# Designs tried in a protein design run: peptides against a protein of PDB entry 5ZKO. Part 3

Target 1, 44 residues: chain A of PDB entry 5ZKO
Amino acid sequence: SASNPRKFSEKIALQKQRQAEETAAFEEVMMDIGSTRLQAQKLR

## One batch from the design tools (peptide; aimed at target 1 F8 K11 Q19)

Design b2_p26_3 (made by RFdiffusion4)
Pose (drawn by RFdiffusion4):
Structure b2_p26_3 (pose): chain A 43 residues (1-43), chain B 44 residues (1-44), chain P 26 residues (1-26)
Amino acid sequence: ASNPRKFSEKIALQKQRQAEETAAFEEVMMDIGSTRLQAQKLR
Amino acid sequence: as target 1 above (44 residues)
Amino acid sequence: EEEEEEELEELEEEEELEELEEEEEE
């Protein structure tokens, strides 16, 4: 499972992990401005 | 073909070089991250 | 179909590179 044998299974796993990270990465970058506005509220 | 070499030895050495650079900058931002969490006490 | 063939060539090249690294370590 974590280490497949077929190349097709390996490609599917790499694409799955890549999609998860990009979905999580594009969420952290999505609302950075909300955090950047908190500093202007604090200062 | 400069960033994309032909020989596999040149490719492996290139990946090793980039990994050393990426890890060196990562071990710097995460290193002094404690000094930033201490600055947070000043606010509260 | 061309994209699947390129992905297979890339995966094979990665596995060849990993095997060369393992040989260097041995």

Design b2_p26_3_s1 (made by RFdiffusion4, then SolubleMPNN; from b2_p26_3, 18 letters changed)
Fold by OpenDDE base, seed 5:
Parts: C-alpha cells; structure tokens; sequence
Structure b2_p26_3_s1 (fold): chain B 44 residues (1-44), chain C 44 residues (1-44), chain A 26 residues (1-26)
C-alpha cells in the first residue's frame, strides 16, 4: 500500500539528520582536542 | 596538564558509541523496509 | 578511522538511496 513509502522515507530522513548531528558533534570534539594541543605547543 | 588526555579519550569513546547506536538504528529501519518489500512481493 | 567509517556509511547510504530511486523509476 502506497502509504508505507511516506512513513519509511520520513524515518530515513530523521535518521540521516541524527547521523549528521552526531558527526558534527564528533568533529567539534576533534577540533577541541586539536586546538588544545596547539595551545599546549605554544606554551612550551 | 596530563588530566586532559583522559577526558578527551572518554569523550571520543562516548561519541563512537553514539555513532554505533545511530548506525544500528539506521540498519534496523533499512531491514524493516526490505522485509516490507519482500512481503509485498510475496502477496502479489 | 572515524572519518573513514562515516564516509563509508555515507557512501553506503548514497548507494542504497540510488538503488531505491532506480527501483522507483522502473
């Protein structure tokens, strides 16, 4: 029945959004580590 | 200060866990779509 | 390694979406 594709497409879209948000959070953590390392190198 | 590496490693580990959970949820949605398609094909 | 895993997941997802679109166009 044609109604299931819309519900599945919506679930996939929401899941893609969550994955993108988790990727952004990971990149932020990695940038914070990188900046902290750079600051520590400048203070030495 | 040497205490920051432990905190960063913990943050990275937690973020990897979240990404794995989101991947598992995505795979579940995709399996549900696949099973629904297979059922629809069997009913035709 | 995590960037490669994310890239692999994105590529797999894009391939699945393209397959779904190709099946819908048939």
Amino acid sequence: as target 1 above (44 residues)
Amino acid sequence: as target 1 above (44 residues)
Amino acid sequence: AARKAAEKAKLAEQKKLKQLEAEEKK
Scores: peptide ipSAE 0.184, ipTM 0.602, DockQ to the pose 0.047
OpenDDE base, seeds 1, 2, 3, 4: peptide ipSAE 0.192, 0.177, 0.183, 0.206; ipTM 0.610, 0.602, 0.597, 0.629; seeds 1, 4 fail the geometry check

Design b2_p26_4_s1 (made by RFdiffusion4, then SolubleMPNN; its pose is not in this set)
Fold by OpenDDE base, seed 1:
Structure b2_p26_4_s1 (fold): chain B 44 residues (1-44), chain C 44 residues (1-44), chain A 26 residues (1-26)
Amino acid sequence: as target 1 above (44 residues)
Amino acid sequence: as target 1 above (44 residues)
Amino acid sequence: KEEEEKKKKEEEKFAKEMEELAKERA
């Protein structure tokens, strides 16, 4: 079946968006950890 | 609340796993596109 | 001493990474 190039471009775009969202979620987790560490250091 | 370091390490590990899964999904999409292109070239 | 210095460098790298992430989100 002729792979509709538009469908593939859309698939790539959606996947890139998911990767960006997962990266953002990772950064959020890291910020939470960093904030907790900073708070723990301030309380010491 | 004392952020249980185990919880954060686990959070990081889970997030790294998700990133790896999203990367694998991206590679799969790219392989599908590549295979389709190769098939289309073979049929021409 | 070398392990403590490595740990301190890792902590400093982590702090810098957190600062960069904070700047990217701003």
Scores: peptide ipSAE 0.201, ipTM 0.643, DockQ to the pose 0.047
OpenDDE base, seeds 2, 3, 4, 5: peptide ipSAE 0.204, 0.182, 0.195, 0.223; ipTM 0.643, 0.629, 0.636, 0.652; seeds 2, 5 fail the geometry check

Design b2_p26_5 (made by RFdiffusion4; failed a check: too like the target's own chain)
Pose (drawn by RFdiffusion4):
Structure b2_p26_5 (pose): chain A 43 residues (1-43), chain B 44 residues (1-44), chain P 26 residues (1-26)
Amino acid sequence: ASNPRKFSEKIALQKQRQAEETAAFEEVMMDIGSTRLQAQKLR
Amino acid sequence: as target 1 above (44 residues)
Amino acid sequence: AFEEVMMDIGSTRLQAQKLREIAEEA
C-alpha cells in the first residue's frame, strides 16, 4: 500500500499526496493577510 | 539543457546539490525559531 | 538471462523520471 508495485498505483499515490499538500498549502497561504493584519493591530 | 542535463550522473549530482541547498536554508529558518517564540512573551 | 535483465533496465529508469516530474509539478 505505502509502497505499491504497479506503476499505475505509484502514479495514483503521488498524485494523491500532491493534491493533499497543495490543498493544505493553498490554505496556509490563503489567509496570511489575516495574520499580517494582527501585527498592525498589535503595533 | 543546462538545468536539465543528459547524463544521469549529472542529474543525480544536480538533485544532490539542490537538496543540500534546500536543507541548508531549512535548517536556518527552523533553527532560531526559539528566539522568536521568546519575543512573544514580551507582548503578553 | 543476463541480457534480459539489462535489456529493459531503461524502462525502470524512466519510471523514476516520471515520478520526479509529478513531484516537481507540485

Design b2_p26_5_s1 (made by RFdiffusion4, then SolubleMPNN; from b2_p26_5, 19 letters changed)
Fold by OpenDDE base, seed 1:
Structure b2_p26_5_s1 (fold): chain B 44 residues (1-44), chain C 44 residues (1-44), chain A 26 residues (1-26)
Amino acid sequence: as target 1 above (44 residues)
Amino acid sequence: as target 1 above (44 residues)
Amino acid sequence: EEEERRRKKKEKIEEEEKLQKIKEEV
């Protein structure tokens, strides 16, 4: 029963959620890198 | 041990891979929607 | 200060995820 637009909308929403979570995780990694660089500069 | 740039580069690469996989999964969902719409139009 | 920025970013992301779930209800 492929034609349920509700099933596609749900699938799109779930995929958009995953993309947001992955973007968040990437930003966290970038923040940790930035913090580490700042700490390394203060120790020089 | 947060300060290993090798660990950060690896973490960034892994996160970029996940983002690409999630984008591919989104494109697959959109393709399935498009195919279902085309099939529904042919059955009318 | 860094922990507060981390918390505020996490909160903003969690709010965006909640907004995406609400768009599923419409």
Scores: peptide ipSAE 0.241, ipTM 0.718, DockQ to the pose 0.039
OpenDDE base, seeds 2, 3, 4, 5: peptide ipSAE 0.239, 0.232, 0.212, 0.200; ipTM 0.704, 0.711, 0.702, 0.692

Design b2_p26_5_s2 (made by RFdiffusion4, then SolubleMPNN; from b2_p26_5, 22 letters changed)
Fold by OpenDDE base, seed 1:
Structure b2_p26_5_s2 (fold): chain B 44 residues (1-44), chain C 44 residues (1-44), chain A 26 residues (1-26)
Amino acid sequence: as target 1 above (44 residues)
Amino acid sequence: as target 1 above (44 residues)
Amino acid sequence: KEEEKRRKKKEKLEEEEELQKIKDSV
């Protein structure tokens, strides 16, 4: 089936959104690790 | 709660897996667009 | 006919810029 160009633009937009969400999730994980390290340093 | 370092390593590994899956999904979308463009050129 | 060609060219350019932004984010 000739995939409608609108379907491609939608796929691309959804993929961009997922990549942004994955980047945000990675930053959250890094912040969580950083906060735990800071807490561990304060207890020493 | 002191997040166990093993849980952080697991979170990082899962996040890396998601990033790889999202990259593969992007490549698939690009291939699909490329194939459709090639088909449209063959019909002209 | 020329306006439709300009519209299609602009749409293609915007799609390519979007794809490049996605590539640069990976």
Scores: peptide ipSAE 0.206, ipTM 0.658, DockQ to the pose 0.120
OpenDDE base, seeds 2, 3, 4, 5: peptide ipSAE 0.182, 0.175, 0.186, 0.176; ipTM 0.654, 0.634, 0.664, 0.640

Design b2_p26_5_s4 (made by RFdiffusion4, then SolubleMPNN; from b2_p26_5, 19 letters changed)
Fold by OpenDDE base, seed 1:
Structure b2_p26_5_s4 (fold): chain B 44 residues (1-44), chain C 44 residues (1-44), chain A 26 residues (1-26)
Amino acid sequence: as target 1 above (44 residues)
Amino acid sequence: as target 1 above (44 residues)
Amino acid sequence: EKEEEERKKKEEEEEEEKLQKIKDEA
């Protein structure tokens, strides 16, 4: 079965999208932690 | 509610694990592409 | 032509070896 090069490029693109989504989720977690720390400092 | 620093570190660790899993999945995709190309070249 | 094909095959094998090494480190 000739694995169509188009299907490989599509598979790579889909995987890069998942990596970008995981990076965005990590950045959101870090922002939430940062915001919580800043709020805790403002209350001291 | 004092967000326990342990819970933040745990949340970061869990997100780092997900990023590593997505990277490993990407590398597997790239290996499958490489192996398929190498096999196609051997048949030529 | 055969020498160019052998070079491309070697380059692809080196790329696969690099990918395997990264997979083993993860």
Scores: peptide ipSAE 0.178, ipTM 0.654, DockQ to the pose 0.033
OpenDDE base, seeds 2, 3, 4, 5: peptide ipSAE 0.148, 0.147, 0.130, 0.174; ipTM 0.637, 0.638, 0.614, 0.647

Design b2_p26_6 (made by RFdiffusion4)
Pose (drawn by RFdiffusion4):
Parts: sequence; C-alpha cells; structure tokens
Structure b2_p26_6 (pose): chain A 43 residues (1-43), chain B 44 residues (1-44), chain P 26 residues (1-26)
Amino acid sequence: ASNPRKFSEKIALQKQRQAEETAAFEEVMMDIGSTRLQAQKLR
Amino acid sequence: as target 1 above (44 residues)
Amino acid sequence: ELEELLEEELLEELEEEEEEEEELEE
C-alpha cells in the first residue's frame, strides 16, 4: 500500500499526495492577509 | 539543458545540491523560531 | 540513487503520456 508495485499505483499515490498538499498549501496561503491584518490591529 | 543535464550523474549531483540548499535554509527559519515565540510574551 | 532516478524519470514520462492522451481526447 505505502509502497506499491505497479507503476500505475505509484503514479496514483503521488498524484493523491500532491493533491492533498496543494489543497492544504492553498489554504495556508489563502488567508495570510487575515493574519497580516492582526499585526496592524496590534501595533 | 543547463538545469536539465543529460548524464544521470549530473542529474543526481544536481538534486543533491538543491537538497542541500533547501535543507540549509529550512534549518535556519525553523532554528531561531524559539526567539520569535519569546517575543510573543511581550504582547500578552 | 541511480535506480531511484530512473524510476522517477519513468513515472514522469508515463504521466506526460497520460496528459498528452487527455489533450488529444479534448
């Protein structure tokens, strides 16, 4: 499972992990401005 | 073909070089991250 | 190291072929 044999299974796993990370990465970058506004509220 | 070499040896050395650079910068931002968490005590 | 590089290049070529098939179907 974590280390498949077929190349097709390996490609599917790499694409799955890539999609998860990009979904999580594009969430952290999505609302950075909300955090950047917190500093203006603090200063 | 400069960033994309032909020989596999050149490709492996290139990936090793980039991994060393990426890790070196990563070990810097995460290193003095404690000094930033201490600055947070000043606010509260 | 060499085997890992060859496996990565094969997987990248199969992904590129799948992308080219999808483009021809479109």

Design b2_p26_6_s4 (made by RFdiffusion4, then SolubleMPNN; from b2_p26_6, 16 letters changed)
Fold by OpenDDE base, seed 2:
Structure b2_p26_6_s4 (fold): chain B 44 residues (1-44), chain C 44 residues (1-44), chain A 26 residues (1-26)
Amino acid sequence: as target 1 above (44 residues)
Amino acid sequence: as target 1 above (44 residues)
Amino acid sequence: DRKKLKEEEKLKQLEAKQAAEEERRR
């Protein structure tokens, strides 16, 4: 059915969005760790 | 211990590497899907 | 000392979040 390609493209778009969100969350955690580590090092 | 910061930076580097590998694997799958879709469209 | 302890706790929480995210990706 011609709707399966649309549903497939939507699944791909949703998967790309999830991957981007997971990447952004990872980068945020990494930045926070980096800042926290630098701050902890300054307090030593 | 001064080794924990190094181990942490190494863990970060490994995690970034894994993320890059996962992204590359995703892009490969997306390319395969794209090619298959184009091929299926040409066969219609 | 209290600021140092808070920063160490924050670091530990962030490491736990990373480990949980790594586990979620497996």
Scores: peptide ipSAE 0.220, ipTM 0.625, DockQ to the pose 0.020
OpenDDE base, seeds 1, 3, 4, 5: peptide ipSAE 0.185, 0.123, 0.087, 0.217; ipTM 0.609, 0.587, 0.565, 0.619; seed 3 fails the geometry check

Design b2_p26_7_s3 (made by RFdiffusion4, then SolubleMPNN; its pose is not in this set)
Fold by OpenDDE base, seed 2:
Structure b2_p26_7_s3 (fold): chain B 44 residues (1-44), chain C 44 residues (1-44), chain A 26 residues (1-26)
Amino acid sequence: as target 1 above (44 residues)
Amino acid sequence: as target 1 above (44 residues)
Amino acid sequence: SSKIKEKYAKEKEKEEKEKEEKEKAE
């Protein structure tokens, strides 16, 4: 079936969205680690 | 609970793996689009 | 500095949830 050009743009949009979600989750994990390190340093 | 440093390294490793999987899926979509464009050009 | 990081983390969590909701709606 001729992959509708609209379906290609939609696939790219969905993939960019997933990459942005994974980047946001990475930033969240890095911030949680940073906060935990600061709390551990404050309790020392 | 003192977030086990092992758990932070594991979270980072899992997140890097997910980002790599999403990047691979993006590259696959881009290759599929490229192949479909070449086929469409060959049929014209 | 801690309040700015917490606000940014909460904003990113909201952005992720909004993106996930959009993905489920499509």
Scores: peptide ipSAE 0.119, ipTM 0.638, DockQ to the pose 0.020
OpenDDE base, seeds 1, 3, 4, 5: peptide ipSAE 0.100, 0.103, 0.095, 0.102; ipTM 0.626, 0.628, 0.637, 0.627

## One batch from the design tools (peptide; aimed at target 1 Q19, target 1 (a further copy) R18 E22)

Design b2_p27_1_s1 (made by RFdiffusion4, then SolubleMPNN; failed a check: too like the target's own chain; its pose is not in this set)
Amino acid sequence: LAEQSQQIALQEQRQAEEEARRRAEEA

Design b2_p27_4_s1 (made by RFdiffusion4, then SolubleMPNN; failed a check: too like the target's own chain; its pose is not in this set)
Amino acid sequence: KKFSEELALQKQRQAEQTRAKIEFLLS

Design b2_p27_4_s2 (made by RFdiffusion4, then SolubleMPNN; failed a check: too like the target's own chain; its pose is not in this set)
Amino acid sequence: KEFSEKLALQKQRQAEQRKAFVEFLLS

Design b2_p27_4_s3 (made by RFdiffusion4, then SolubleMPNN; failed a check: too like the target's own chain; its pose is not in this set)
Amino acid sequence: KRFSEELALQKQRQAEQRTAFLEFLLS

Design b2_p27_4_s4 (made by RFdiffusion4, then SolubleMPNN; failed a check: too like the target's own chain; its pose is not in this set)
Amino acid sequence: KKFSEELALQKQRQAEQRRAFVEFLLS

Design b2_p27_5 (made by RFdiffusion4)
Pose (drawn by RFdiffusion4):
Structure b2_p27_5 (pose): chain A 43 residues (1-43), chain B 44 residues (1-44), chain P 27 residues (1-27)
Amino acid sequence: ASNPRKFSEKIALQKQRQAEETAAFEEVMMDIGSTRLQAQKLR
Amino acid sequence: as target 1 above (44 residues)
Amino acid sequence: FEELEEEREELIEELEELEEEEEELEE
């Protein structure tokens, strides 16, 4: 499972992990401005 | 073909070089992250 | 992250080439 044998299974796993990280990465970058505005509220 | 070499030895050395660079900068931002969490006490 | 994503895409292309070569050997 974590280490497949077939190349097709390996490609599917890499694409799955890549999609998860890009979905999470594009969420952290999505609302950075909301955090950048918190500093202007604090200063 | 400069960033994409032909020989596999040149490819492996290139990945090793990049990995050393990426890890070196990562070990810097995460290192002095404690000094930033201490600055947070000044606010509260 | 972007550099790791590019390295992962290069690995996926290499795996696709290897899958095509395996299918040709089976034929």

Design b2_p27_7_s2 (made by RFdiffusion4, then SolubleMPNN; failed a check: too like the target's own chain; its pose is not in this set)
Amino acid sequence: MEELSEEIAELEQKQKEEEERRRREEE

## One batch from the design tools (peptide; aimed at target 1 Q15 Q19)

Design b2_p28_4 (made by RFdiffusion4)
Pose (drawn by RFdiffusion4):
Structure b2_p28_4 (pose): chain A 43 residues (1-43), chain B 44 residues (1-44), chain P 28 residues (1-28)
Amino acid sequence: ASNPRKFSEKIALQKQRQAEETAAFEEVMMDIGSTRLQAQKLR
Amino acid sequence: as target 1 above (44 residues)
Amino acid sequence: EEEEEEEEEEEEEEEEEEEEEEEEEEEE
């Protein structure tokens, strides 16, 4: 499972992990401005 | 073909070089991250 | 963005094919 044999299974796993990370990465970058506005509220 | 060499040896050495650079910068931002968490006490 | 993700997937598949060919050469 974590280390497949077929090349097709390996590609599917790499694409799955890539999609998860990009979904999580594009969430952290999505609302950075909300955090950048917190500093202006604090200063 | 500069960033994309032909020989596999050149390709491996290139990945090793980039991995050393990426890790070196990563070990810097995460290193003095404690000094930033201490600055947070000043606010509260 | 979707075209760039497709290009990254294609590069990853090329690199993984090169790695599997190199492992097969070392075993021979």

Design b2_p28_4_s2 (made by RFdiffusion4, then SolubleMPNN; from b2_p28_4, 21 letters changed; failed a check: too like the target's own chain)
Amino acid sequence: KKKEQEEKIALQKQQQKEQEEQQKKLKE

Design b2_p28_4_s3 (made by RFdiffusion4, then SolubleMPNN; from b2_p28_4, 20 letters changed; failed a check: too like the target's own chain)
Amino acid sequence: KKKEQEEKIALQKQQQKEQEEQQKKLEE

Design b2_p28_4_s4 (made by RFdiffusion4, then SolubleMPNN; from b2_p28_4, 18 letters changed; failed a check: too like the target's own chain)
Amino acid sequence: KEKEFEEKIALQKQEQKEQEEQQKLLEE

Design b2_p28_6 (made by RFdiffusion4; failed a check: too like the target's own chain)
Pose (drawn by RFdiffusion4):
Structure b2_p28_6 (pose): chain A 43 residues (1-43), chain B 44 residues (1-44), chain P 28 residues (1-28)
Amino acid sequence: ASNPRKFSEKIALQKQRQAEETAAFEEVMMDIGSTRLQAQKLR
Amino acid sequence: as target 1 above (44 residues)
Amino acid sequence: ERVEELEAYVEQLEMRIGSTRLQAQKLR
């Protein structure tokens, strides 16, 4: 499972992991401005 | 073909070089991250 | 057929590495 044999299974796993990370990466980058506004509130 | 070499040896060495650079910068931002968490005590 | 599947896997690895490197540059 974690290390498939078929190349089709390996491609599917790489695409899955890539989609998860991009979904999580585009969330962290999505609301950075909300954190950047917190500093103006603090200063 | 400069960033994309033909020989596999040149390709492996290129990945090794980039991995050393990416890790070197990563080991810097995560290193002095403690000094930033100490600055947070000044606010509270 | 098997060589074509292997070439497609290598291309997918290159895309995956490129996308991870671009994410790391954006985080820096």

Design b2_p28_6_s2 (made by RFdiffusion4, then SolubleMPNN; from b2_p28_6, 22 letters changed; failed a check: too like the target's own chain)
Amino acid sequence: AAAEQSEKLALQKQRQAQETAAFAKALM

Design b2_p28_8_s1 (made by RFdiffusion4, then SolubleMPNN; its pose is not in this set)
Fold by OpenDDE base, seed 5:
Structure b2_p28_8_s1 (fold): chain B 44 residues (1-44), chain C 44 residues (1-44), chain A 28 residues (1-28)
Amino acid sequence: as target 1 above (44 residues)
Amino acid sequence: as target 1 above (44 residues)
Amino acid sequence: EKKKKEEEEKKKKKQEEELKKLEELFKP
């Protein structure tokens, strides 16, 4: 079945959403690492 | 329970791997769209 | 001395909470 152009647009939209969520998760991880490092420095 | 990476370096590496997999999935979707367009042009 | 120990314990507890958040993000 010729996958309708609508299905490609939906796949692209879903993929862009996943990439945005992965970026947000990465930023959160980096923030938490930074916070933890700063806290560890304050304990020394 | 999948043992969460204990070290921050492992967490960062895992997140980078996810981002690379998401990029590969995006490239696959774009390739499929391009191939479908080329096939549609050959049928005209 | 008591205030310094209490501050150190509060900082340690905050680090444990941050580690727990990181573990939650990577839970499959």
Scores: peptide ipSAE 0.184, ipTM 0.599, DockQ to the pose 0.019
OpenDDE base, seeds 1, 2, 3, 4: peptide ipSAE 0.182, 0.176, 0.177, 0.173; ipTM 0.623, 0.588, 0.613, 0.614; seed 1 fails the geometry check

Design b2_p28_8_s4 (made by RFdiffusion4, then SolubleMPNN; its pose is not in this set)
Fold by OpenDDE base, seed 5:
Structure b2_p28_8_s4 (fold): chain B 44 residues (1-44), chain C 44 residues (1-44), chain A 28 residues (1-28)
Amino acid sequence: as target 1 above (44 residues)
Amino acid sequence: as target 1 above (44 residues)
Amino acid sequence: KKKEEEEKKKKEEEQKKKLKELEELFKP
C-alpha cells in the first residue's frame, strides 16, 4: 500500500521532496536543451 | 500511448504544468492543515 | 571532408541520445 503519511508533518515533507524532485527534473531538461542547442550551433 | 512531447517547447510546457500542479497540491495540503487547526481551536 | 562528415554524424548521434534522455524524464 502506498504509505499515505498519516501525520501532517510527513505529508508536508513528502510534498517538499516532490517539489525538489520536479525542480531538479526541470533544471535537467533545461540543461539538456541548452546542450542540444549548443551542439546544433557547432554543427553549422 | 502517453504523448511524449516531441518538441522541446512541449516538454518545457509539460514540466511547467507539473510544477504548477505540485504547487496547487502543496497549497491544498497547507489549507487542510490550516482548517484542521481552526477546527481544533473551536473544540477547545 | 570525410573526417568532417564523420564528426557531424557523431554529433548528430549525440543529439539523438540527449533527445532520448529527455524522453525518459517525461515518460509516465
Scores: peptide ipSAE 0.224, ipTM 0.630, DockQ to the pose 0.022
OpenDDE base, seeds 1, 2, 3, 4: peptide ipSAE 0.215, 0.213, 0.216, 0.215; ipTM 0.614, 0.620, 0.622, 0.614

## One batch from the design tools (peptide; made by RFdiffusion4, then SolubleMPNN; aimed at target 1 T36 A40; its pose is not in this set)

Design b2_p29_2_s4
Fold by OpenDDE base, seed 3:
Structure b2_p29_2_s4 (fold): chain B 44 residues (1-44), chain C 44 residues (1-44), chain A 29 residues (1-29)
Amino acid sequence: as target 1 above (44 residues)
Amino acid sequence: as target 1 above (44 residues)
Amino acid sequence: QERSEQRRKLIEMLKELRELLEEAAREAE
């Protein structure tokens, strides 16, 4: 069946949303790792 | 001058205290790393 | 010696975390 262009557009929108969510989660974890690294340096 | 046994005992006590503090700080950092690791795995 | 081992373990864990974060960053692109 012809991939409904609407379904394709919705799929792209969902993919972009997932990418944004993953980016936000990545940034949060990067902040945590930064703090942890700083703490690790204080243990030296 | 004869190392006052009291001063030696105090020095040992201080060393043990420092070791305990370093261990506690290490455990705190390891907990933070563990939490961050779990978050990073959720991004997979 | 205990401090040396702890430091080594910490470094290894930080390296693993970095790799996981880099993988997550690529997936987010």
Scores: peptide ipSAE 0.133, ipTM 0.505, DockQ to the pose 0.105
OpenDDE base, seeds 1, 2, 4, 5: peptide ipSAE 0.131, 0.095, 0.133, 0.123; ipTM 0.502, 0.466, 0.506, 0.493; seed 2 fails the geometry check

## One batch from the design tools (peptide; aimed at target 1 Q19 T23)

Design b2_p30_1_s1 (made by RFdiffusion4, then SolubleMPNN; failed a check: too like the target's own chain; its pose is not in this set)
Amino acid sequence: EREKQSKKLAEQKQRLAEEEEERRRREEEE

Design b2_p30_8 (made by RFdiffusion4)
Amino acid sequence: AAAAAAAAKAAAAAALAAALAAHAAALAAL
Pose (drawn by RFdiffusion4):
Structure b2_p30_8 (pose): chain A 43 residues (1-43), chain B 44 residues (1-44), chain P 30 residues (1-30)
Amino acid sequence: ASNPRKFSEKIALQKQRQAEETAAFEEVMMDIGSTRLQAQKLR
Amino acid sequence: as target 1 above (44 residues)
Amino acid sequence: XXXXXXXXKXXXXXXLAAALAAHAAALAAL
């Protein structure tokens, strides 16, 4: 499972992990401004 | 073909070089991250 | 709390960016 044999299974796994991380990465970058505004509130 | 070499040896050395650079910068930002968490005490 | 949340987001972004570069290189090799 974690280390498949078929190349098709390997490609599917790499695309799955890539989609997860891009989904999570595009969330952290999504609301950075909200955190950048917190500093102006603090200063 | 400069960033994309033909020989596999050149490709491997290139990935090794980039991995060393990426890790070196990563080991810097995460290193002095404690000094930033201490600055947070000043606010509260 | 705001500084700790910003540091956690920066660390998560750096780890996710490194994992995306590794999966892109694995897909190019396959």

Design b2_p30_8_s4 (made by RFdiffusion4, then SolubleMPNN; from b2_p30_8, 19 letters changed)
Fold by OpenDDE base, seed 1:
Order: structure tokens, then C-alpha cells, then sequence
Structure b2_p30_8_s4 (fold): chain B 44 residues (1-44), chain C 44 residues (1-44), chain A 30 residues (1-30)
């Protein structure tokens, strides 16, 4: 296969950025879940 | 040759479809959580 | 239950994004 190392390296850099964004999105969802649980506990 | 760009494009399209389906299912569940949260807020 | 389902769906969506990224990376090597 005609490997294009430059395109690959650019994709890897972009993937690392996306993975950081995915992690942040996951943390946001987990915080929202935690907030919902806290609200439910305040009502008990 | 083992590397067929068409095969990869087809696999990408299939994965994007699955991602969209999983996203829709996620949004449905998040709406249910949101409804529960709204009910909890109405009780405060 | 709804919380667990949401978490499972989110994790699956992340896995699919990683799978797409891997395919895109392989395609970029061709």
C-alpha cells in the first residue's frame, strides 16, 4: 500500500485531540448523572 | 491486493450508521433522565 | 436503570468513534 506517513501522523494528532474531547464529554455526562442523583437524594 | 479503499469506506459508512443509532438511543435515555429530573424539581 | 443504560450507550458511542478513527487512519495509509 502507498503509505502516506504525513496524512497518518495528522490523523493521529487529530484523534488524540478528539479523544480528549470525548473524555471531557464523558465527564460532563457523569457530572450530570451525579447532579441528578444529588437532587433525588435531597427529595428523600 | 489486500488493501481495498472501497472496503474501508463501506466499513466507515456502516460504523457511522451504528454511531447514529447508538446516539439516538442515548438521547432517548437522556430524555427519560431529564423527565425524572424535572419531576424531582417540581417536588421542591 | 436509566442512568446505567445512558452510560452504556455513551461508552458504545465512544467505542464506535474510535473504530471510525482507526479505519480512517488505515485509509490514510493507502
Amino acid sequence: as target 1 above (44 residues)
Amino acid sequence: as target 1 above (44 residues)
Amino acid sequence: DAVEKALERLLRALELRRAIAALEAELAEL
Scores: peptide ipSAE 0.150, ipTM 0.533, DockQ to the pose 0.188
OpenDDE base, seeds 2, 3, 4, 5: peptide ipSAE 0.132, 0.146, 0.149, 0.124; ipTM 0.525, 0.543, 0.547, 0.550; seeds 2, 3, 5 fail the geometry check

